# Peptides against a protein of PDB entry 7RZF, part 139

Target 1, 358 residues: chain A of PDB entry 7RZF
Amino acid sequence: PFQEEHLKQLYKIVPIKDIRNLYVTFPIPDLQKYYKSNPGHYLGHLIGHEGPGSLLSELKSKGWVNTLVGGQKEGARGFMFFIINVDLTEEGLLHVEDIILHMFQYIQKLRAEGPQEWVFQECKDLNAVAFRFKDKERPRGYTSKIAGILHYYPLEEVLTAEYLLEEFRPDLIEMVLDKLRPENVRVAIVSKSFEGKTDRTEEWYGTQYKQEAIPDEVIKKWQNADLNGKFKLPTKNEFIPTNFEILPLEKEATPYPALIKDTAMSKLWFKQDDKFFLPKACLNFEFFSPFAYVDPLHCNMAYLYLELLKDSLNEYAYAAELAGLSYDLQNTIYGMYLSVKGYNDKQPILLKKIIEKM
Target 2, 358 residues: chain A of PDB entry 7RZF as posed
Amino acid sequence: PFQEEHLKQLYKIVPIKDIRNLYVTFPIPDLQKYYKSNPGHYLGHLIGHEGPGSLLSELKSKGWVNTLVGGQKEGARGFMFFIINVDLTEEGLLHVEDIILHMFQYIQKLRAEGPQEWVFQELKDLNAVAFRFKDKERPRGYTSKIAGILHYYPLEEVLTAEYLLEEFRPDLIEMVLDKLRPENVRVAIVSKSFEGKTDRTEEWYGTQYKQEAIPDEVIKKWQNADLNGKFKLPTKNEFIPTNFEILPLEKEATPYPALIKDTAMSKLWFKQDDKFFLPKANLNFEFFSPFAYVDPLHSNMAYLYLELLKDSLNEYAYAAELAGLSYDLQNTIYGMYLSVKGYNDKQPILLKKIIEKM

## One batch from the design tools (peptide; made by RFdiffusion4, then SolubleMPNN)

Design b2_p17_2_s3 (from b2_p17_2, 5 letters changed)
Fold by OpenDDE base, seed 2:
Structure b2_p17_2_s3 (fold): chain B 358 residues (1-358), chain A 17 residues (1-17)
Amino acid sequence: as target 1 above (358 residues)
Amino acid sequence: KERLYTGKPNNEYIVVE
């Protein structure tokens, strides 16, 4: 466990690769015993969220961050870490203090809203879907994994413990959230810009770094993080599947797509799944326009149109991804291509949203 | 995204001094 001397530290690290990363790390208690409620997963889901009003959404809007990962990490026995990791832009590297301020503003928003049972329920439902439809693991890998898990879980729970959420524990969520404070922070910045500015070498990998205490003024600034009105809790994920019915294979099912609709304006091909027997579908749409590539102007307009359309759909993309849905939208020489893939139950909802933005 | 504990030591240079 980190002592006070290990807290409020800034590490400037020189990478071998040309990467710019920020790690904001908080020591937290060992949460293993709380696996049935998994408060670290709840917080990781929210802090790592990518929808409207998320931490990432705001940091992207500032041009400071490309990607964000938030969640718990195992430490040594008896403690864990909560880590917020971001990929920094060149501009973001200049605004690390402000990025971390925004992290604490988002955390403050979570404190203000309090634990939400509906969010826990979504995490539970998502994990249940993931468990139900997990790919068959390789026997050797699975055996090794199970052997490791047996050290942490009862034998009867080993198969489900990683996925099954059973207990909403707002007290534990608040307990972990209370550890996510500026006085409990360790910051690491990874950038080649620190080359020649380091004074220490890490023993294991020879990584060059500089360690500095974070100034008390900066800690105080983060402690005084106000509510940023741009931060909002996610909306309910409407894409989480609830119906997993697999329709029986039709007697006349063809091994190849059959033309089931042929009109002047549209053709429709259909193939029933005869192999996987999953409640999943692939919807593929090709749109033809004689104007798409008639000249360079139209080509550029079509490109810009799809970029704008994709941008307008970004608000749904993350929620859909979490729910096992995806879409793809591409320009073609004849027009555009749209694909919707994943669990069939909520595909109509995603498709409708796409069409409404078109 | 949420950090999924994949059990793989991600080469996250968390210099745990």
Scores: peptide ipSAE 0.161, ipTM 0.712, DockQ to the pose 0.105
Fold by OpenDDE base, seed 3:
Structure b2_p17_2_s3 (fold): chain B 358 residues (1-358), chain A 17 residues (1-17)
Amino acid sequence: as target 1 above (358 residues)
Amino acid sequence: KERLYTGKPNNEYIVVE
């Protein structure tokens, strides 16, 4: 366990690769015994959320962060870590203190709202879907994993314990959230900009770094993090599948896509799945425009259009991804390609959202 | 995203002991 002397420390680390990362780490109790409620998963889901009013959405809006990952990590015996990791922009590297302030503002928002049973239920439902449709792992990898899990879980629960949430424990959520405080923080900044500014070398990998105490004034600033009105809890995930019905194979099912609609403006091919029998579908759309590749200007405009469209969809795409839906948008020499993949039940909702943004 | 920490010690963390 980190002693007090190891808390409130800033590490400036020189990477081998040209990367800019921020790691905000909190030591937390060992949560393994609470696997039925998994309070660290609840907090990781919210802190790592990418929807409207999320921590990432605000930090992206500032131009400081590209990506965010939040969640629990196993530590040594008897403790864990909660880590918020972000990919920093060049501008974000200059605003690390403010980025961390926003993290504490979001954490303060979670304290103010309190634990939400509906959020827990969504996590439970998402995990149940993931468990139900988990791909068959290779036996050798699976046996080794199970052997490790047997040390932590009853034999009867070994198959389910990692996925199935059973108990809403707001007290445990609050307990973990209470450890996410400035007085309990370790900060690491990874950037090539620290080259020639380090005074220590890590023994195992030769990584150059500098260690500094975080000033008490900065800690106090983070302790006094106000509620930022831009932060909101996520809305309910509309993409979580509830219908898993597999339609019967039609007698006229072809081994290849059949043309089922032919019009002046559209052709539609369909192939029913005859192999996997999953409640999943792949919707592929090719859009043709005579202007898409007519000249370099139109090509660049079409590219920019898709980048802007993807950016406008990012918030919805995250909720869809969590629910096992994905989309892809690509420029083609003829126009645009759109793909929607995953569970069939909520695909129309995602497709509608995409079309409404187009 | 939520970090699914698969138990591989990604040595990318300077575990400053």
Scores: peptide ipSAE 0.167, ipTM 0.709, DockQ to the pose 0.113; fails the geometry check
Fold by OpenDDE base, seed 4:
Order: structure tokens, then C-alpha cells, then sequence
Structure b2_p17_2_s3 (fold): chain B 358 residues (1-358), chain A 17 residues (1-17)
């Protein structure tokens, strides 16, 4: 366990690769015994969320961060870490204090809203889907993983323990949130900009770094993090599948896509899955326009249109991804291509959202 | 994104412990 002397520390680390990363780490209690409620997963889901009103969305809007990962990490026996990791832009590297302030503002928002049972239920449902459709891992990877899990879980739960959420424990969520405080923070910044500014070398890899105490003034600024009105809890994920029914294979099922609709304006091909038997579909739409590539202006307009359309759909992309749905929009020499892939159940919802933005 | 415990040792992040 980190002693008080190891808290409120800033590490400036020189990478081998040209990367800019920020790690904001909080020591937390060992949550392994709470795997049925998994409060760290709940918080990781929210802090790591990418939808409107998320931490990432705000940090992206500032031009400071490209990606964000939030969640628990195993530590040594008796403790864990909660880590918020972001990929920094060049500008973000100059605003690390402000980035961390925004992290604490988001955490403060989570405290103010309190634990939400519906969010827990979504996590439960997502994990259940992931478990149900878990690809058969390669035997070597599977055996190694199981062997590791056997140290932590009863044999009867080894297959399910990572996915099974059974108990909503708001008290444990609040307990973990109480550990996500400035007084309990360790910060690491990874950037080549620290080259020649380090005074220590890590023993294992020879990584050059500098350790500094975070100034008390900075800690106080983070402790006084107010509610930022830009931060909101995510809306309910409407894309989570609930129906997994697989329709029986039709007797007339063709091994190749069959033309099932042929009109002057549209052709529709359909192929039923005869191999995987998953409640998944691929919807592919090709739009043909004689005007798409008439001249460079039309090409550029078509490109800009799709970029704007994609941007307008970003709010749904993350929620869809979590639910095992994806979409793709591309310009083609003949017009536009749209693809919707994943679980069949909520594809119509995603497709409707796309069409409403078109 | 959520940090999923991918049982893969993410060899890439030298967490200076």
C-alpha cells in the first residue's frame, strides 16, 4: 500500500516512442471480494464514457485529449488502482493541471448524482451479452486465463465471475468515489518533452523520469473542483440487445446473396447466415448518384457532407459500440456507402438515427 | 473507454510502480 509520502506525486517520464500520455492514478481498496457488484466497473464505465456530457467529450472539445481510458487495475495484494489514462495532444500537454481539474469535476458530478441503479443494470446487461457471445478463445490463451482466475474465484464461478454482475451496491460505489480525491492522487506524464529534464532512471527498463511533489496549491484547486455544467451522466443505451432469437434457416436459403427486391430505384440482396448462427446482421447500403463525381466540387461537397454526417452521429457511436453495434459511412466513386453491423435487435434504432441525421 | 482487465499483460504501459 502506498504510504502518504507516495501520494500527491508527479512523475515526468521520457518515452522511447513519441507519445504523450497522462496517467492519473488513485490507490483504492482491493475490490476483488466485491466482484458480484464490481463498483470499479461501474465507475470505469462512467468515467471512461465517450458520449455527450462525458469527461472525454469535454476534454476533446478543448483540444487537449484524443482518447480516454478509465478503470480499475490490479495492484499488489490488498490494494488496487483506479486509473484515468488519456492520450494528450500537444496543447493538452500544456494543460495537464486543467485536464485533471476536469477529471475531479466529473468525479464531483458522480458524487452529486449518486449511484444509479439503471447504469448498473446496463453494465450487467452488457456483460451478459459479452459473456453469451464470447468468442472461443484460443486454447492456450483460455487455459492461461483460467489458471489466473482460479486464484481469485471459486472453481464454479471461474467462467462467469468476470462478467457476472448480481448486486447493486451503491455503498461500495460511494466508497470507491471517496478514494478518487486529490489527496490520494499519483500523476504520471509521459512525453519526449521531458528529455534532458530528468534526474532518475528506472531500474528495470532504464526509463528516465523525474519525480516531483504536486504543489499544495494545485491539490487545493483540485479539491475545490466545482460542478461543471457541461458534465452529464450518459443517457440510457438504447442499443443494448435484449432479443437474441435466431430465425430458422429457410429451406430456400441460398449460399450466396439472393436478389429479393428488384425495382427501378432499388435492389435488395439477402443472405441468411448458414454458418455462425449468431443474432447478428450486416446491413450494407450503396447509394448511387450520377452527380457524386461529376466534378471536383461535387466530390468535395459529398466528402464534406459525410464528414459532417459522421460528426453528427458521434454521439451514438460509443453507445452503439458498447452494445456491439457499429456503422460505417464512406464516399464511393458512385455515391455513398453505409454499413450497419452487429446484433440484429437494435440495428433498426441505429439505422433510424443515421437516417434522421441524413 | 473503460479499462477492461484484458488478462493480456499490456506490456506497453511501464507503470512505474
Amino acid sequence: as target 1 above (358 residues)
Amino acid sequence: KERLYTGKPNNEYIVVE
Scores: peptide ipSAE 0.156, ipTM 0.698, DockQ to the pose 0.117
Fold by OpenDDE base, seed 5:
Structure b2_p17_2_s3 (fold): chain B 358 residues (1-358), chain A 17 residues (1-17)
Amino acid sequence: as target 1 above (358 residues)
Amino acid sequence: KERLYTGKPNNEYIVVE
């Protein structure tokens, strides 16, 4: 367990690879016994969210961060960590204090809003979907995994414990949030820019680093993190599937896509799944335009159009991904290709969102 | 994204690979 002397520390670490990373780490109690409510998953879902009003969205808008990962990690016996990890831009490396301020502003927003049962329900539903449709694990790996899990869970729950959320525990969410404070922080910055500026070497891997105390003034700035009006809780994820019905195979099921609609403006091919029997579909659209590639200008305009379209759809991409939906947009020599893949139930919603942006 | 629990106790030290 970290003593007070181990908190409020900054580590400047020299990587082998040319990477820029920030790790903001909080020691937290061991949450293993609370697996049925999994408050760390709830917080990881929100802090790691990528939708509008998220921590990542704001940090990206500043040009400081490329990616963000938030969540719990096992420590030694009797404690865990909550870690927020970001990939830093060159500019972000200069604004680490401000990045961490924004993290605490977002955490403060979570405190102000309080635990949301609907968010827990979404996490529960997503985990249920993941459990139901998980890929078959290799027997050896699965057995080894189960053997490990048996140390933590009752035998009856070993198969489900990692996925099934059962209890909404706002008290435990608040308890974990109370540990996510500046006085409880350990910061690591990973950058080659620290080369030749280190004074310590890590024993196990020979990693060069410098350890510094975070100034009390900086801690106080983070403690006084206000509510940033740019931060908002995510909206409800419209893409979470609820219908998993699989239609029976038609008697006339074809081994290849069959032409089911043929008009002057469109052709439609359909193939029913005869192999996987999953409530999933792949929708593929090819758009043909005689103007798409008439000249270099039109080609460039078509490219720019798709890039702008993709950018405009970013707000939905993360929510769709969480729900097991994806889309792809590509330029083709004849025009444009659109693909929508994943659970079939909410594909029409995603498709509508795409069309509305076109 | 949420940090996926990989079940491997990576040692306390963030080994920067």
Scores: peptide ipSAE 0.138, ipTM 0.699, DockQ to the pose 0.108; fails the geometry check

Design b2_p17_2_s4 (from b2_p17_2, 10 letters changed)
Fold by OpenDDE base, seed 5:
Structure b2_p17_2_s4 (fold): chain B 358 residues (1-358), chain A 17 residues (1-17)
Amino acid sequence: as target 1 above (358 residues)
Amino acid sequence: VSRLHLGEPGNKYIEVE
């Protein structure tokens, strides 16, 4: 386990690739025995959330961060890490202290709100869906993985332990949150801008780095992180499927899409799934407009319209993705293409949201 | 994306790819 001397450290690391990354790492207790509640997953879900009022949304709005990942990572026996990793913009590289301040403001928001059972339930439901409809893995890889995790889980639970949440443990969530403090932080900044400014070389990979103590004044700034009113808990994910019923094959099911509706304004083709038998659908819409490609002005207006539409739908994109729904919007020479894919149960909700923004 | 990186047990702090 890291001793106090290993905390409040800043590492400046020179990458081989032209990347800019920030790693904010917290030593945490070994949570392996708590796999049924998985408090680290709960916190990773919230800290790594991409919806409105999320940490990522705010950091993106400032132009400092492109992507964010939050979660637990295994350490050596007896301890783990909680890591917040962000992809930094060039501007974000200049604002690392402020980025970390925002992280602590979000963590403070989580403390103020306390553990939410409904968030745990969403995580449970999402993981249950992922388990139930898990894709086939290569047998060799799967067997090797299962053999490895047999060291951590009972034989009877080895298949479910990584997916199925069983227990809401607010006490464990609070325990992990209590470890996510400035006094317990290790920071690593990865950037080529540190080339020629390092004094150490990592033994295993030859990576050049510099280690510095984080100034006490900076730690104190992070300790005094106020509640930022821009941070909010996510709203309930309305796209999580609850109905997985597979309808019986129609007696007259054709191997090809059949025209089931023909009107002056629309044609509808339908093909029932006769191969996969999944509670999933693919909705494809082609919109025709005589104005879409009539001249360069209309073409550019159609492009701008779709970009604005995509931007307006971004608030739903992450929640839909988490729930196994996706959409695609494309310009065509004839107009516009829309695709909605995934679990069929909540597709009408997503489709309605898209149409309301159009 | 909440990527639960189940890291291999080891002192590999920063995988600088």
Scores: peptide ipSAE 0.009, ipTM 0.436, DockQ to the pose 0.129; fails the geometry check
Fold by OpenDDE base, seed 2:
Structure b2_p17_2_s4 (fold): chain B 358 residues (1-358), chain A 17 residues (1-17)
Amino acid sequence: as target 1 above (358 residues)
Amino acid sequence: VSRLHLGEPGNKYIEVE
């Protein structure tokens, strides 16, 4: 386990690839025994959230970060890490202190709101869906994985332990949150901009790095992180499927899409799934407009419209993705194409949201 | 996405000791 001397450290690392990454790492207790509640997954879900009021949303709005990942990582026996990793822009590389301040502001927001049972329930439901409809893995890889995790889980739970949440433990969530403090932080910045500015070489990979103590004034600045009013807990994910009924194959099921509606304004083709038998659907819409491609002005207006529409739908995109739903919007020479894919149960909700924004 | 599932091969966190 890291001693106090290993905390409040900054590592400047030279990568081989042209990448800019920030790793904000906290040592945490070994949570393996708490796999049924998985408080690290709860916190990773919130810290790594991409919706409105999320940490990533704010950092993206400033042009500092492209992507964010939050979660627990295994350490050695008896300890783990909680890591917040971001992909930095060139501008973000200049604002690392402020990025970390925003991380602590978001963590402070999580402390202020306290553990939310509904968030745990969403994590539970999402993981249950992921388990139930898990794709087949290659037998060799799967067997090796199972053999590895047998060291951590009872034989009877080995298949479910990584997915099925059983217990809401607010005490454990608070315990982990209490470890996510500036006094416990280890920061690594990965950038080629540190080339020629390092004084150490890592023994195993020859990675060049510099280690520095984080100034006490910076630690104090992070400790005094206020509540940023831009940070909000996510809204409930309305796209999480609850109905997984698979309708029986129709007696007259055609191997090709059948025309089931033909009107002056619309044609509808339908094909039932005869292969996969999953509670999933693909909805494809082609909208026709004689104005979409009539001249360069209309073409550009149609493009601009679609970009604005996509932007207006960003609030739903992440929640839909988490729930196994996706959509696609494209300009065509005839008008617009819309696709909605994933679990069929909540597709009407997503489709309605799209149509309401159109 | 909390994709810090153990098994994704790509995110080799360089354990800087």
Scores: peptide ipSAE 0.008, ipTM 0.437, DockQ to the pose 0.121
Fold by OpenDDE base, seed 4:
Structure b2_p17_2_s4 (fold): chain B 358 residues (1-358), chain A 17 residues (1-17)
Amino acid sequence: as target 1 above (358 residues)
Amino acid sequence: VSRLHLGEPGNKYIEVE
């Protein structure tokens, strides 16, 4: 386990590839025994959230970060890490201290709000869906994975342990949050900009790096992280499926899409799934407009319209994706194409949101 | 994203710490 001397350290690392990454790492207790409550997943879900009021949303709005991942990582036996990893823009590389300040502001928001049972329930439901409808994996990879996790879980639970949440443990969530403090931080910045500015070489991979202590003034700045009013807990994910009923096959099920509605303004084709038997659907809409491709101006206006529409839908995109829903919007020479895919239960909700923004 | 995927091209440096 890291001693105090290993905390409040900054590592500047030279990558082989041209990448810019920030790793903010916190030593935490070994949470393996708490896999049924998985407090690290709860925190990773919130810290790694991409919706409005999220850490990523704010950091993206500033042009500093492209992607964010938060979660627990296994350490050696008896300890773990909580890591927040971000992909940095060129501008973000200049604002690392401020990025980390925003991380601590978000963590402070989580402390102020306290553990939320509804968030745990959403994580539980999402993981249960992921388990129930897990795709077939390649046998070789799957067996190797299972063999590895047999070291951590009882044989009877080895298939479910990574997915099934059973216990809401606010005490464990708070315990982990108490470890996510500036005094317990390790920072690694990965950038080619450190080339020729390093003084150490890693023994195994020859990675060039520099280690330095984080200044006490910077630690104090992060310790004094206030409540940033831009940070909010996510709203409830309305797209999480709850109904998984598979409708019986129609007696006259055609092997091809059947025309079930034909009007002057609309045609509807339907094909029931006769192969996969999943509670999923693909809704495809083609909107025809004679004006969409009449001239270059109209083409550009149609393009701009879709870009604006996509931007207006960003608030739902992440929540839908987490719930196993996706949508796609494309310009066509005839007008516009919309696709909504995934679990059929909440597709009408997503579709309604899309249509309301159109 | 809530799950840290170790072994992705961008995450290789987490193993060196």
Scores: peptide ipSAE 0.007, ipTM 0.394, DockQ to the pose 0.094
Fold by OpenDDE base, seed 3:
Structure b2_p17_2_s4 (fold): chain B 358 residues (1-358), chain A 17 residues (1-17)
Amino acid sequence: as target 1 above (358 residues)
Amino acid sequence: VSRLHLGEPGNKYIEVE
């Protein structure tokens, strides 16, 4: 476990690849025994959220960060880490202190709001869906994984322990949040911009790095992180499927898409799933417009329209993705293509949102 | 995204023990 001397450290690391990453790491207690409540997953879900009012949304709006991942990582026996990892822009590399300030502002928002049972319930439901409809893994990899996790879970629970949440434990969420403090932080910045500016070499891989103590003034700045009014808890995810009923196969089901509607303005083809029997659908829409590709101006306008539409739908994209829904929008030489895929239960909601933005 | 896929080949994470 890291001692106090290992905390409040900044590592500047030279990568082999041209990457810019920030790792903000906190030592936390071993949470393995709390797998039924999984407080680290709860916090990772919120900190790693990509919706409006999220940490990532704000950091993206500033042009500092491309992607964000938050969650627990296994350590050695008896401790874990909570890590917030971001992909930095070139501008973000200049604003690392401010990025970390925003992380602590978001963590402070989570403390102020307290543990939310509805968020836990969403995590529980999402994980239950993921477990129920888990894809088949390669037997060799799966058996090796199961053999490994048998050291941590009862035999009866070994298949479910990584997925099924059973207990809402606000006390454990608060306990982990209490470890996510500036005094407990380890910061690593990974960038080629540190080439020739390092003074140490890692023994195993020859990675060049520099270690510096984070100034006390910077630690104090992060400790005094105020509530940022831009940070909000996510709204309830309306896309989480609750109905998994599989409709019976029609007696006259064709192996090919059948034309079920033909009008002056639309044709509709339908094919029932006769192979997988999943509560999923693929909705594909082709929109035809004689104006979409008539000249370079209209082509560019159609392109810009779709980019703006995609941007306007970003607020739903992440929540839909978490719930196992996806959409795709593409320009065609004839107009526009829309695809909506995933669990069929909430597809009408996502489709309605798309059409309302159109 | 909550799952840290830590360990794609080429990201040398210095596990500072």
Scores: peptide ipSAE 0.007, ipTM 0.430, DockQ to the pose 0.077

